# Peptides against a protein of PDB entry 4Z63: the designs that were tried, part 45

Target 1, 334 residues: chain A of PDB entry 4Z63
Amino acid sequence: LCLGMNDLTGNIPEDLFHLKRLNLLGIQENRLSGSLSREIRNLSSLVRLDVSWNLFSGEIPDVFDELPQLKFFLGQTNGFIGGIPKSLANSPSLNLLNLRNNSLSGRLMLNCTAMIALNSLDLGTNRFNGRLPENLPDCKRLKNVNLARNTFHGQVPESFKNFESLSYFSLSNSSLANISSALGILQHCKNLTTLVLTLNFHGEALPDDSSLHFEKLKVLVVANCRLTGSMPRWLSSSNELQLLDLSWNRLTGAIPSWIGDFKALFYLDLSNNSFTGEIPKSLTKLESLTSRNISVNEPSPDFPFFMKRNESARALQYNQIFGFPPTIELGHNN

## One batch from the design tools (peptide; aimed at target 1 N146 D245 K308)

Design b2_p20_2_s3 (made by RFdiffusion4, then SolubleMPNN; from b2_p20_2, 13 letters changed)
Fold by OpenDDE base, seed 3:
Structure b2_p20_2_s3 (fold): chain B 334 residues (1-334), chain A 20 residues (1-20)
Amino acid sequence: as target 1 above (334 residues)
Amino acid sequence: SREALREEAFARLEGENLMF
């Protein structure tokens, strides 16, 4: 049953939850309000539940133990409060959990040992506090993780060295500290292709440790951290780099010529730093900027990016990295 | 309107993965 993208108001009729053979319920992009009914438990055949972009409030009902076939739960952009219910945090069937842009709070706790099928987790823009859950690497299929805009203080857990499944990771604007430790840990994530760390590590030094290596890194965004230092030499070994944003830091020195050696680099933002010297001539030879054949079909994170064209403009949402125009931004340097 | 709610929601999200 798909009723998305309407102007439906009020609560879901309780009789709808008597549809025991229903595999898909999509009621997204409406004005449905109130609590999400516990009677969802009656939808024992449910595979996909999309209640996103509504006005739901209250706690998410703890009924997911009665939904053994549920693979997809989309609840983003609601008013949900409380934590992740225990049955949801222990769901062995769940592949994707999206609860982005809610008011969920407390410590983030997932039983990753039980959540054997979890591939995508989006909890961005919530009120989770405390430390990052150390057991996330136990979610052996977890590939996409957005935890941005939560109040996770402290450092990236040491256990994340074992996060082999991790491919797309955002921790932007989460009050994290110790960028040196974070990069030192995350370099061990052999499948990591996208790393977003914007608005963390305030005033720290960007490490220039040549022993750091991100083999499969395609997207690195570490903007607006007030980071000191220079262009990190370790980044030159990330031969697959496609997007680099180090804007709004305090980086100094020359822009190195090796930045033009990235054959796939189509988006470069080094603006609002303190770089000096000449613009590397190698940037004019970037194949990705000169060739019209950009492969549009590369894997992208499930979480969106936002771009403001100017400070007064509304940010545009980009659901795919390759949605960004080819860009070299070097403005507002010395 | 649905558009206004969407606009407000997007405004809240700008700080998540903002490209500067």
Scores: peptide ipSAE 0.325, ipTM 0.881, DockQ to the pose 0.770
OpenDDE base, seeds 1, 2, 4, 5: peptide ipSAE 0.311, 0.301, 0.318, 0.323; ipTM 0.879, 0.874, 0.883, 0.885; seeds 1, 2 fail the geometry check

Design b2_p20_2_s4 (made by RFdiffusion4, then SolubleMPNN; from b2_p20_2, 12 letters changed)
Fold by OpenDDE base, seed 4:
Structure b2_p20_2_s4 (fold): chain B 334 residues (1-334), chain A 20 residues (1-20)
Amino acid sequence: as target 1 above (334 residues)
Amino acid sequence: EREELLREAYERLQDENLMF
């Protein structure tokens, strides 16, 4: 049953929960309000539940133990409060959980040993607090993780060295500290291709440790951290780099010539730093900027990116990295 | 009210993974 993108109001009719053979319930992008009914438990055949972009409030009902086939739960952009219900945090069937842009709070707790099928987790823009859950690497299929815009004080857990499934990771604007430790840990994530750390590590030094190595890194975004230091030499070994944003930091020194050696680099923002010297001639030779035909159908994060064209404009949502225009921004440097 | 909530929601999302 798909009723998305309407102007439906009120609550879900109780009779809808009698549809025991229902595999898909999509009621997204409406004006549905009130609590999400516990009677969802009656939808025992449910594979996909999409209640996103509504006015739902209250706690998410703890009924997911009665939904053994549920693979997809999309609840983003609601008014949900409380935590992730225990049955949801223990769901062995769940592949994707999206609860972005709610008012969920408390410590983030997932039973990753039970969540054997979880591959995508989006909890961005919530009110989770405390430390990052150390057991996330126990979610052996977890590839996409958005935890941005929460209040995860402290450091990236050491356990994340073992996060082999991790490919796309955003922790932007999450009050994280110790960028040196974070990078030192995350370099061990063998499948990490996208790393977003914007609005963290306030005033720290960007590590220039030649021992750091991100073999598969394609996207690195570490903007607006007031980071000090220079362009990190370790980044030069990330041969697959496609997007680099280090804007709005306090980085100094010259822009190194190796920045032009990235064959796939199509987006570079080093603006609003304190870089000095000449623009590397190698930037004029970036193959990705000269060839129009980079139809790179590469996998992208499940979480969106946002870009403001103008300070006064609303940010445009980009669902794919390749949606970004080819860009070199070097403005507002010395 | 809803449009405002959606606007606020959208504004909050802009700061989630903002490219500067």
Scores: peptide ipSAE 0.288, ipTM 0.848, DockQ to the pose 0.673
OpenDDE base, seeds 1, 2, 3, 5: peptide ipSAE 0.296, 0.193, 0.235, 0.279; ipTM 0.851, 0.799, 0.815, 0.845; seeds 1, 2, 3 fail the geometry check

Design b2_p20_3 (made by RFdiffusion4)
Pose (drawn by RFdiffusion4):
Structure b2_p20_3 (pose): chain A 334 residues (1-334), chain P 20 residues (1-20)
Amino acid sequence: as target 1 above (334 residues)
Amino acid sequence: MWITTFADDGQFVHEKHFFL
């Protein structure tokens, strides 16, 4: 049953909850509102539930043991409150959970021993607080994590050294501390390709510690953190690097020669720092900016990127990394 | 300029599509 992208109003007729054979309900992008009824436990054949872009509110009903076939749950851009219900946090069948841009709050609690099919999680633009849940690496299939724009505090848990499935990790604007510990931990996640740390670690020093090694790293964004220190040399060992954004920090010193050695680099933003010295000549022999014989695969995280020119400008959206124009941005330095 | 993964307040987001 597909009703998506219309102008429907009111709540879901209770009539709909008699459909015990329905495996797909798309009601997304309407004007629907009210609470999402607890009677939804009666729809035991559901595989895909798309409630996105409506005006729903109240708690997400805790009925999800009654929906053992649920694989996709899409609730993004609604007014849902409370945390993740225990039944949803215990669902062994969920592949994907998108609750982004909701009014959700409290501690974030998932039973990752129980969620053996979870491979993608998007909780962005919510009010989840407390520490990042230490058990997240226990979701052995979780590849894509977007926790951006939340109310967490403290450090990245030590157990994140074991997050073997992690590919795309977006932590922007989440009030994270100790970038030194965050980078030392996260270097042990061997599948990490894209990492977004923007608006965290405010005023901290960027670790220069050269034992740090991110081998498969493709996209590194740590911006507007007002970080101090120099261009970190440990980054030169990430040969796959495609997009680097260190902008809006307090970084100083010269821009080193090895920045021109990244063969897949098509986008770099070092703007709005305290960089001095001349421009390194090696930026003239960047391979992805010269010939057509460099070829690589675009990273594929499940979340869009956003770009801001200044603090008051409307943002630009890029659903894919290769949507960024190939750019050298060195402005507002010394 | 700088990059992030969240929209401004009131900004419309072109969502990605997921398939079974």

Design b2_p20_3_s1 (made by RFdiffusion4, then SolubleMPNN; from b2_p20_3, 13 letters changed)
Fold by OpenDDE base, seed 2:
Structure b2_p20_3_s1 (fold): chain B 334 residues (1-334), chain A 20 residues (1-20)
Amino acid sequence: as target 1 above (334 residues)
Amino acid sequence: SYITTVPDEGEEVEDLKYYL
């Protein structure tokens, strides 16, 4: 049953929960309000539940133990409060959980040993606090993780060295500290292709340690951190790099010639830094900017990207990395 | 410009919460 993209108001009719054979319930993009009914437990055949983009409030009901076939739960852009219900945090069937842009709070806890099917987790823009969950790498299929815009004070856990399934990771604007430790840990994530760390590590030094290596890194965004240092030499070994944003930092020194050796690099932003010297001639030879054949069919994160022209500008949403125009931004370097 | 994965507080597109 798909009733999305309407102007439906009020609560879900109770009789809807009598549909025991229902596999898909989509009521997204409406004006539905109040608490999400506990009677969703009666939908025992439910595979997909989409309640996103509504006015739901209160706590998410703890009834997910009665939904043994539920693979997809989309609840983004609501007013949900409290924590993740215990039955949801222990769901063995759940593949995707999206609760982005809610008012969820407390310490983030997931029973990753029980959540054997979890592939995608989006909890961005919530009120979670404390530390990053150390057991997140125990979610052995977890590929896509957005935890951005929460208050995860402290460092990236050492356990994330074992996060082999991790491919797409955003911790943007999460009050993280110690960039040297974070990069030193995350380099062990062999499948990591996308790393977004914008608005963290305030005023720290970007490490230039030649021992750092990110083999499969395609997207690196570490913008608006006021980082000091120079262009890191370790990045030159990330041969698959497609997008680099180090803008709005305090980086100094020359832009190195190896920046033009990245065959797939189509988006480069080094603006609003303190780089000096000449623009490398190698940048004029970037194949991705001269060739029309950028393969549009590469896997992308499940979470969107946002580009801000400046701190006061409205963000532009990009659902895919390839939605970004081919760009070289070197402006505002003094 | 800079890239992030969340809009800022009060931006219309995804943060319906701030308009409530």
Scores: peptide ipSAE 0.327, ipTM 0.735, DockQ to the pose 0.345
OpenDDE base, seeds 1, 3, 4, 5: peptide ipSAE 0.037, 0.030, 0.297, 0.278; ipTM 0.685, 0.664, 0.736, 0.732; seeds 3, 4, 5 fail the geometry check

Design b2_p20_3_s2 (made by RFdiffusion4, then SolubleMPNN; from b2_p20_3, 11 letters changed)
Fold by OpenDDE base, seed 2:
Structure b2_p20_3_s2 (fold): chain B 334 residues (1-334), chain A 20 residues (1-20)
Amino acid sequence: as target 1 above (334 residues)
Amino acid sequence: SYITTFPDEGEKVDDLEYFL
């Protein structure tokens, strides 16, 4: 049953929950309000539940133990409060959980040893606090993780050295500290292709440790951190780099010539730093900007990106990395 | 410009222009 993209108001009729053979319930993009009924437990054949973009409030009902076939739960852009219910945090069937842009709070806890099918987690823009959950690497299929805009004070857990499934990771604006430790840990995530760390590590030094290596890194965003230091030499070994944003920092020194050696680099923003010297001639030879067509069919994060022109500007949403125009931004340097 | 994975600081409601 698909009723999305309407102007439906009020609550879900109770009789809808008698549809025991229902595999898909999509009621997204409406004006449905009140609590999400616990009677969703009666939909025992449910594979996909989409209640996103509504006015739901209250706690998410703890009934997911009665939904043994549920693979997809989309609840983004609602007013849900409380924590992730225990049955949801223990779901062995769930592949994708999206609860972005709610008011969920407390410590983030997932039973990753039980969540054997979880491959995508979006909990961005909530009110989670405390530390990053150390057991996330126990979610052995977890590939896509957005935890941006929460309050995860402290450092990236050491356990994330074992996060082999991790491919796409955003921790933007999560009150993280110690960029040296974070990069030192995350370099062990050998499948990591996308790393977004914007608005963390306030005023720290960007490490220039040649022992750091991100082999499969395609997208690196560490913008608006007021980072000091220079262009890190370790980044030159990330041969698959497609997008680099280090804008709005306090980086100094020259832009190195190796920045033009990246065969797939199509988006470079080094603006609003303190770089000096000449623009490397190698940038004029970037294949991706001259002759090479970038393949648009590459896997992308499940979470969107947002471009902010400045701190006061409205954000522009990009659903794919390849939605960004080919760009070289070097403005507002010394 | 800078890139992130949320629209605006302090804002919860998504009301965005989409680029594909």
Scores: peptide ipSAE 0.367, ipTM 0.767, DockQ to the pose 0.396
OpenDDE base, seeds 1, 3, 4, 5: peptide ipSAE 0.366, 0.043, 0.352, 0.330; ipTM 0.728, 0.623, 0.737, 0.728; seeds 3, 5 fail the geometry check

Design b2_p20_3_s3 (made by RFdiffusion4, then SolubleMPNN; from b2_p20_3, 12 letters changed)
Fold by OpenDDE base, seed 4:
Structure b2_p20_3_s3 (fold): chain B 334 residues (1-334), chain A 20 residues (1-20)
Amino acid sequence: as target 1 above (334 residues)
Amino acid sequence: SYITTFPDEGEKVDDLVYTL
């Protein structure tokens, strides 16, 4: 049953929960309000539940133990409060959980040992507090993780050295500290292709440690951190780099010539820094900007990107990395 | 500009995000 993209109001009729053979319930993009009924437990054949973009409130019901076939739960952009229900945090069937842009709070706790199928987790823009869950790497299939805009004070857990499944990771604006530790840990994530760390590490030094290596890194965004230092030499070994945003920092020194050696680099923003010297001539030889159609069919994060022109501007949403126009931005350097 | 993975306003409905 798909009733998405309407102006439906009120709550879900209780009789809808008698549909025991229902595999897909999509009621997204409506004005449905109130609590999400516990009676969703009666939908024992449910594979996909999409309640996103509504006015739901209250706690998410703890009934996911009665939904053994549930693979997809989409609840982004609602007013849900409380924590992740225990049954949801223990779901062995769940592949994708999207609860972005809610009012969920408390400590983030997932039983990753039980969540054997979880491959995508979006909990961005919530009110989770405390620390990042140390056991997140125990989610052995977890590839996509957005935890942006929460209050995960402290550092990236050391356990994330073992996060082998991690490919796309955003921790933007999560009150993180110690960028040197974070990068030192995350470099061990051999499948990491996208790393977004914007609005963290306020005023720290961007490490220029030649021992750092991100072999498969395609997207690096570490913007608006007030980072000091220079263009990091370790980044030159990330030969697959497609997008680099280090804008709105306090980076100094020259833009190195190796920045033009990235064959796939189509988006570069180094604006609003303190870079000096000449623009490297190698930037004029970026193959991605001169000749090659970058294949639009490359895997992308499940979470959207948002471009802000400045701190006061509204964000533009980009659902895919390749939605960004080919860009070289070097403005506002002193 | 700078890139993030969250909309500007913490509104419960991302009505303020311009999708391209």
Scores: peptide ipSAE 0.346, ipTM 0.729, DockQ to the pose 0.390
OpenDDE base, seeds 1, 2, 3, 5: peptide ipSAE 0.314, 0.334, 0.331, 0.334; ipTM 0.732, 0.728, 0.734, 0.726; seeds 1, 3 fail the geometry check

Design b2_p20_3_s4 (made by RFdiffusion4, then SolubleMPNN; from b2_p20_3, 11 letters changed)
Fold by OpenDDE base, seed 4:
Structure b2_p20_3_s4 (fold): chain B 334 residues (1-334), chain A 20 residues (1-20)
Amino acid sequence: as target 1 above (334 residues)
Amino acid sequence: SYITTFPDEGQEVDDLVYTL
């Protein structure tokens, strides 16, 4: 049953929950309000539940133990409060959980040992506090993780060295500290292709440690952190780099010539730093900007990107990395 | 400009295509 993209109001009729053979319930993009009924437990054949973009409030009902076939739960852009219910945090069937842009709070706790199928987790823009869950790497299939805009004070857990499944990771604006530790840990994530760390590590030094290596890194965004230091030499070994945003920092020194050696680099923003010297001539030889159609069909994060012109500007949403125009931005350097 | 992974209030668009 798909009733999305309407102006439906009120709550879901209780009789809808008698549909025991229902595999897909999509009621997204409506004005449905009140609590999400516990009676969703009666939808025992449910594979996909999409309640996103509504006015739902209250706690998410703890009924996911009665939904053994549920693979997809989409609840982004609602008013849900409380935590992730225990049955959801223990779901062995769940592949994707999207609860972005809610009012969920408390400590983030997932039983990753039980969540054997979890591939994508979007909990961005919530009110989770405390620390990042140390056991998140125990979610052995977890590839996409958005935890942006929460209050995960402290450092990236040491356990994330073992996060082998991690490919796309956003921690933007999550009150993280110690960028040196974070990068030192996350370099062990051999499948990591996208790393977004914007609005963390305020005023720290960007490490220039030649021992750091991100083999498969395609997207690195560490913008608006007030980071000091220079262009990090370790980044030169990330030969697959497609997008680099280090804008709105306090980086100094020259832009190195190796920046033009990235064959796939189509988006570069180094603006609003304190870089000096000449623009490397190698930037004029970026193959991605001169000759190659970058395949638009490459895997992308499940979370959207947002481009802000400045701190006061309205953000533009980009659902795909390749939605960004080919860009070299070096403005506002001293 | 700078890139983030969260919108400002009321700026999200519900047209995400998931890879799963």
Scores: peptide ipSAE 0.425, ipTM 0.789, DockQ to the pose 0.757
OpenDDE base, seeds 1, 2, 3, 5: peptide ipSAE 0.407, 0.422, 0.407, 0.407; ipTM 0.777, 0.786, 0.783, 0.786; seed 3 fails the geometry check

Design b2_p20_4 (made by RFdiffusion4)
Pose (drawn by RFdiffusion4):
Structure b2_p20_4 (pose): chain A 334 residues (1-334), chain P 20 residues (1-20)
Amino acid sequence: as target 1 above (334 residues)
Amino acid sequence: VKDFVAQFSLGYSHWISTTS
């Protein structure tokens, strides 16, 4: 049953909950509102539930043991409150959970021993608080994690050294501490390709510690953290690097020669720092900016990227990394 | 070097995030 992208109003008629054979309900992008009824436990054949872009509120009903076939739950852009219900946190069948841009709050609690099929999680733009859940690496299939724009505090848990499935990790604007520990831990996640750390670690020093090694790293964004220190040389060992954004920090010293050695780099933003010295000549032999013989695969995280010119400008949206214009942005330095 | 860099400059400073 596909009703998406209309102008429908009111709540879900209780009539709909008699459909015990329905495996797909798309009601997304309407004006629907009210609570999402507990009677939804009666729809035991559901595989894909798309409730996105409506006006729903109240708690997400804790009925999800009654929906053992649920694989996709899409609730983004609604007014849902409370945390993740225990039954949803215990669902062994969920592949994907998208609750981004909701009014959700409290500690974030998932039973990752119980969630053996979870491979993608998007909780962005919510009010989840407390520490990042230490058990997240226990979701052995979790590849894509977007926790951006939340109310967490403290450090990245030590157990994140074991997050073997982690590919795309977006932590922007989440009030994270100790970038030194965050980078030392996260370098052990061997599948990490895209990492977004923007608006965290405010005023901290950027670790220069050269044992740090991110081998498969493709996209590194750590911006507007007002970080101090120099261009970290440990980054020169990430040969796959495509997009680097260190902008709006307090970084100083010269821009080193090895920045021109990234063969797949097509976008770099070092703007709004305290960089001095001349421009390194090696930026003229960047391979992805010269010939057409460099070819690589675009990273594919499940989340869009946003770009802001200044603090008051409306943002630009890029659904894919290769949507960024090939750019050298060195402005507002010394 | 400056002419080469100007070929790829957007002409303003900015930053990237996953949130608007």

Design b2_p20_4_s1 (made by RFdiffusion4, then SolubleMPNN; from b2_p20_4, 11 letters changed)
Fold by OpenDDE base, seed 1:
Structure b2_p20_4_s1 (fold): chain B 334 residues (1-334), chain A 20 residues (1-20)
Amino acid sequence: as target 1 above (334 residues)
Amino acid sequence: IEEFVNKFSRGYPSWVSTVE
C-alpha cells in the first residue's frame, strides 16, 4: 500500500493494521500525526515501512520482534521521541534504519551482534547523547552510518579501527574532540570512501602526520572546525579523492601543487582559510574539470548532503556525490 | 524537526550531511 506524497491528515486507521499480507506500507510525505500505533505489530508480512516526512510524535512502539520480515524502516523527518525500541535495536531482519531528523534521545544503543543484516543507519539530527557506541563495528554489514547533528561527546572509539564494513561515515556537528585520534583510528577502515567531520574538533590542529593513509577515500569534508595547520601531506596519497572540503578553518601556508594531481577531484573547497601564495597551476589541469565525461558511477552514501551558496540561501540537497557541480572555491584566503 | 537553518557561529559550511 503506497499512499505517499499526499496531504493526508490525522491518524492511520486501525483497520489498516489488519492487512496481515501487506509487504509494503508507504505513507511518507503526508501530514499524518499522533503516535505510531502499536498495532503495526499485526503487519507480520511487512518488509518495508515508510512513515517518513510526517508529523508523528511520541515513542516508536516496541513491536519489531513481531515484524520478522522487516528490512526497511524509514521514519525520517517526524517528531519521534525517546530511544530506539529494544526490539528494533535487536532486529535481525533490518537492512536499513532511517530515523534522521527526529527528537530521539538518550544513549544510542544497538545490539550489533543481533542486527546481522543492518547495512545502512541514518540517525542524523537527533538528540542522542553520551559517547559513540563502541560496538558499531560488530554490525558486520554496516556500510552507511550517519550520526551527524547529535550530542555525542568525546572521541571516536578505538574499536572503530575494526570497522571494516564502514564505507560512508558522517559525524558532522556532533561535538567530537581529538581529530588526531579520530583520523588515526578511521584510517584503519579499509572500505571508507566518504568521511564527513564538519563542525567538530573546534580549534584543534589538523594533523600533518605522514603515517596517516586513507587509501580509498573519495570524499573528505572537514569544514568549519577552526582547524589550524596546513594542507595535510598525508592526503596526497588518497589518489581516488573526488571531493575535498576544508573550508572555514584556520589553515595556513601554501596550497600544495599535489592538489592538482587528483585525477578524480571535481569539487574543491578551501575557502575561508588563511592560505597564502599562488594558486597552483596544477589545478588548471584537473581532468575532472576539463573533461565532460565524469562517468564514474560510484556508490554514494544514503544520507544527503546540503550545500549553501550563502548564509541566507536555502540549502541545496544532493542525494548523490556526483550531483555536486564541478567546483573550485578558494575565496577568502590571503 | 530540525531544519537545516543553522547559521553557524563562524559562517556557513559549503555543504553538510544533515536534513532539511
Scores: peptide ipSAE 0.024, ipTM 0.690, DockQ to the pose 0.167
OpenDDE base, seeds 2, 3, 4, 5: peptide ipSAE 0.227, 0.029, 0.084, 0.056; ipTM 0.690, 0.566, 0.628, 0.676; seeds 2, 3, 4, 5 fail the geometry check

Design b2_p20_4_s2 (made by RFdiffusion4, then SolubleMPNN; from b2_p20_4, 13 letters changed)
Fold by OpenDDE base, seed 4:
Structure b2_p20_4_s2 (fold): chain B 334 residues (1-334), chain A 20 residues (1-20)
Amino acid sequence: as target 1 above (334 residues)
Amino acid sequence: IEEFVNKFSPGFPSYVSTVE
């Protein structure tokens, strides 16, 4: 049943929960309000539940033990409060959990040993506090993780050295400290293609440790951290780099010539730093900017990027990184 | 003074989650 993208108001009719053979319930992008009914438990055949972009409030009901086929739960952009229900945090069937842009709070706790199918987790823009859950690497299929805009004080857990499934990771604006430790840990994530660390590590030094290596790194975003130092030499070994944003830091020195050796680099933002010297001539030779035929059917990071042109503008969703216009931004380096 | 715009707000699209 798909009733999304309407102006439906009120609560879900109780009789809808009598549909025991229902595999898909999509009621997203409405004005549905009140608590999400516990009677969702009656939808025992449910594979996909999309209640996103509504006015739901209260706690998410603890009924996911009665939903053994549930693979997709989409609840982003609601008013949900409390924690992740225990049955949801233990769901062996769940592949995707999206609860971004809610008011969920407390410590983030997932039973990753039970969540054997979880591949995508979006809990961005919530009120989770405490530390990052050390057991996230136990989610052996977890590839995509957004935990941005929470209050995860402290450092990236040492256990994340073992996060082999991790491909996309965003921790933007999560009150993280110790960028050197974070990068030193996350370099062990051999499948890491996208790393977003914007609005953390305030005033720290960007490490220039040549021992750091991110083999599969395609996207690095570490903007607005007030980071000191220079362009990191370790980044030159990330030959697959497509997008680099180090804007709004306090980086100094020259832009190195090796920045033009990235064959796939199509987006570069180094604006609002303190870089000096000449613009490397190698930037004019970036194949991605000069050749039309980059049919790089490279698997786009499975994660959509939202680009806001202005703070007041609705974020444009880009399902593929290639949706970004080729950009070189070097402004405001005086 | 240009205000910092957080250009990259990651979030999974509701529709495109084809888990292979």
Scores: peptide ipSAE 0.081, ipTM 0.715, DockQ to the pose 0.045
OpenDDE base, seeds 1, 2, 3, 5: peptide ipSAE 0.091, 0.033, 0.042, 0.071; ipTM 0.703, 0.684, 0.704, 0.718; seeds 1, 2, 5 fail the geometry check

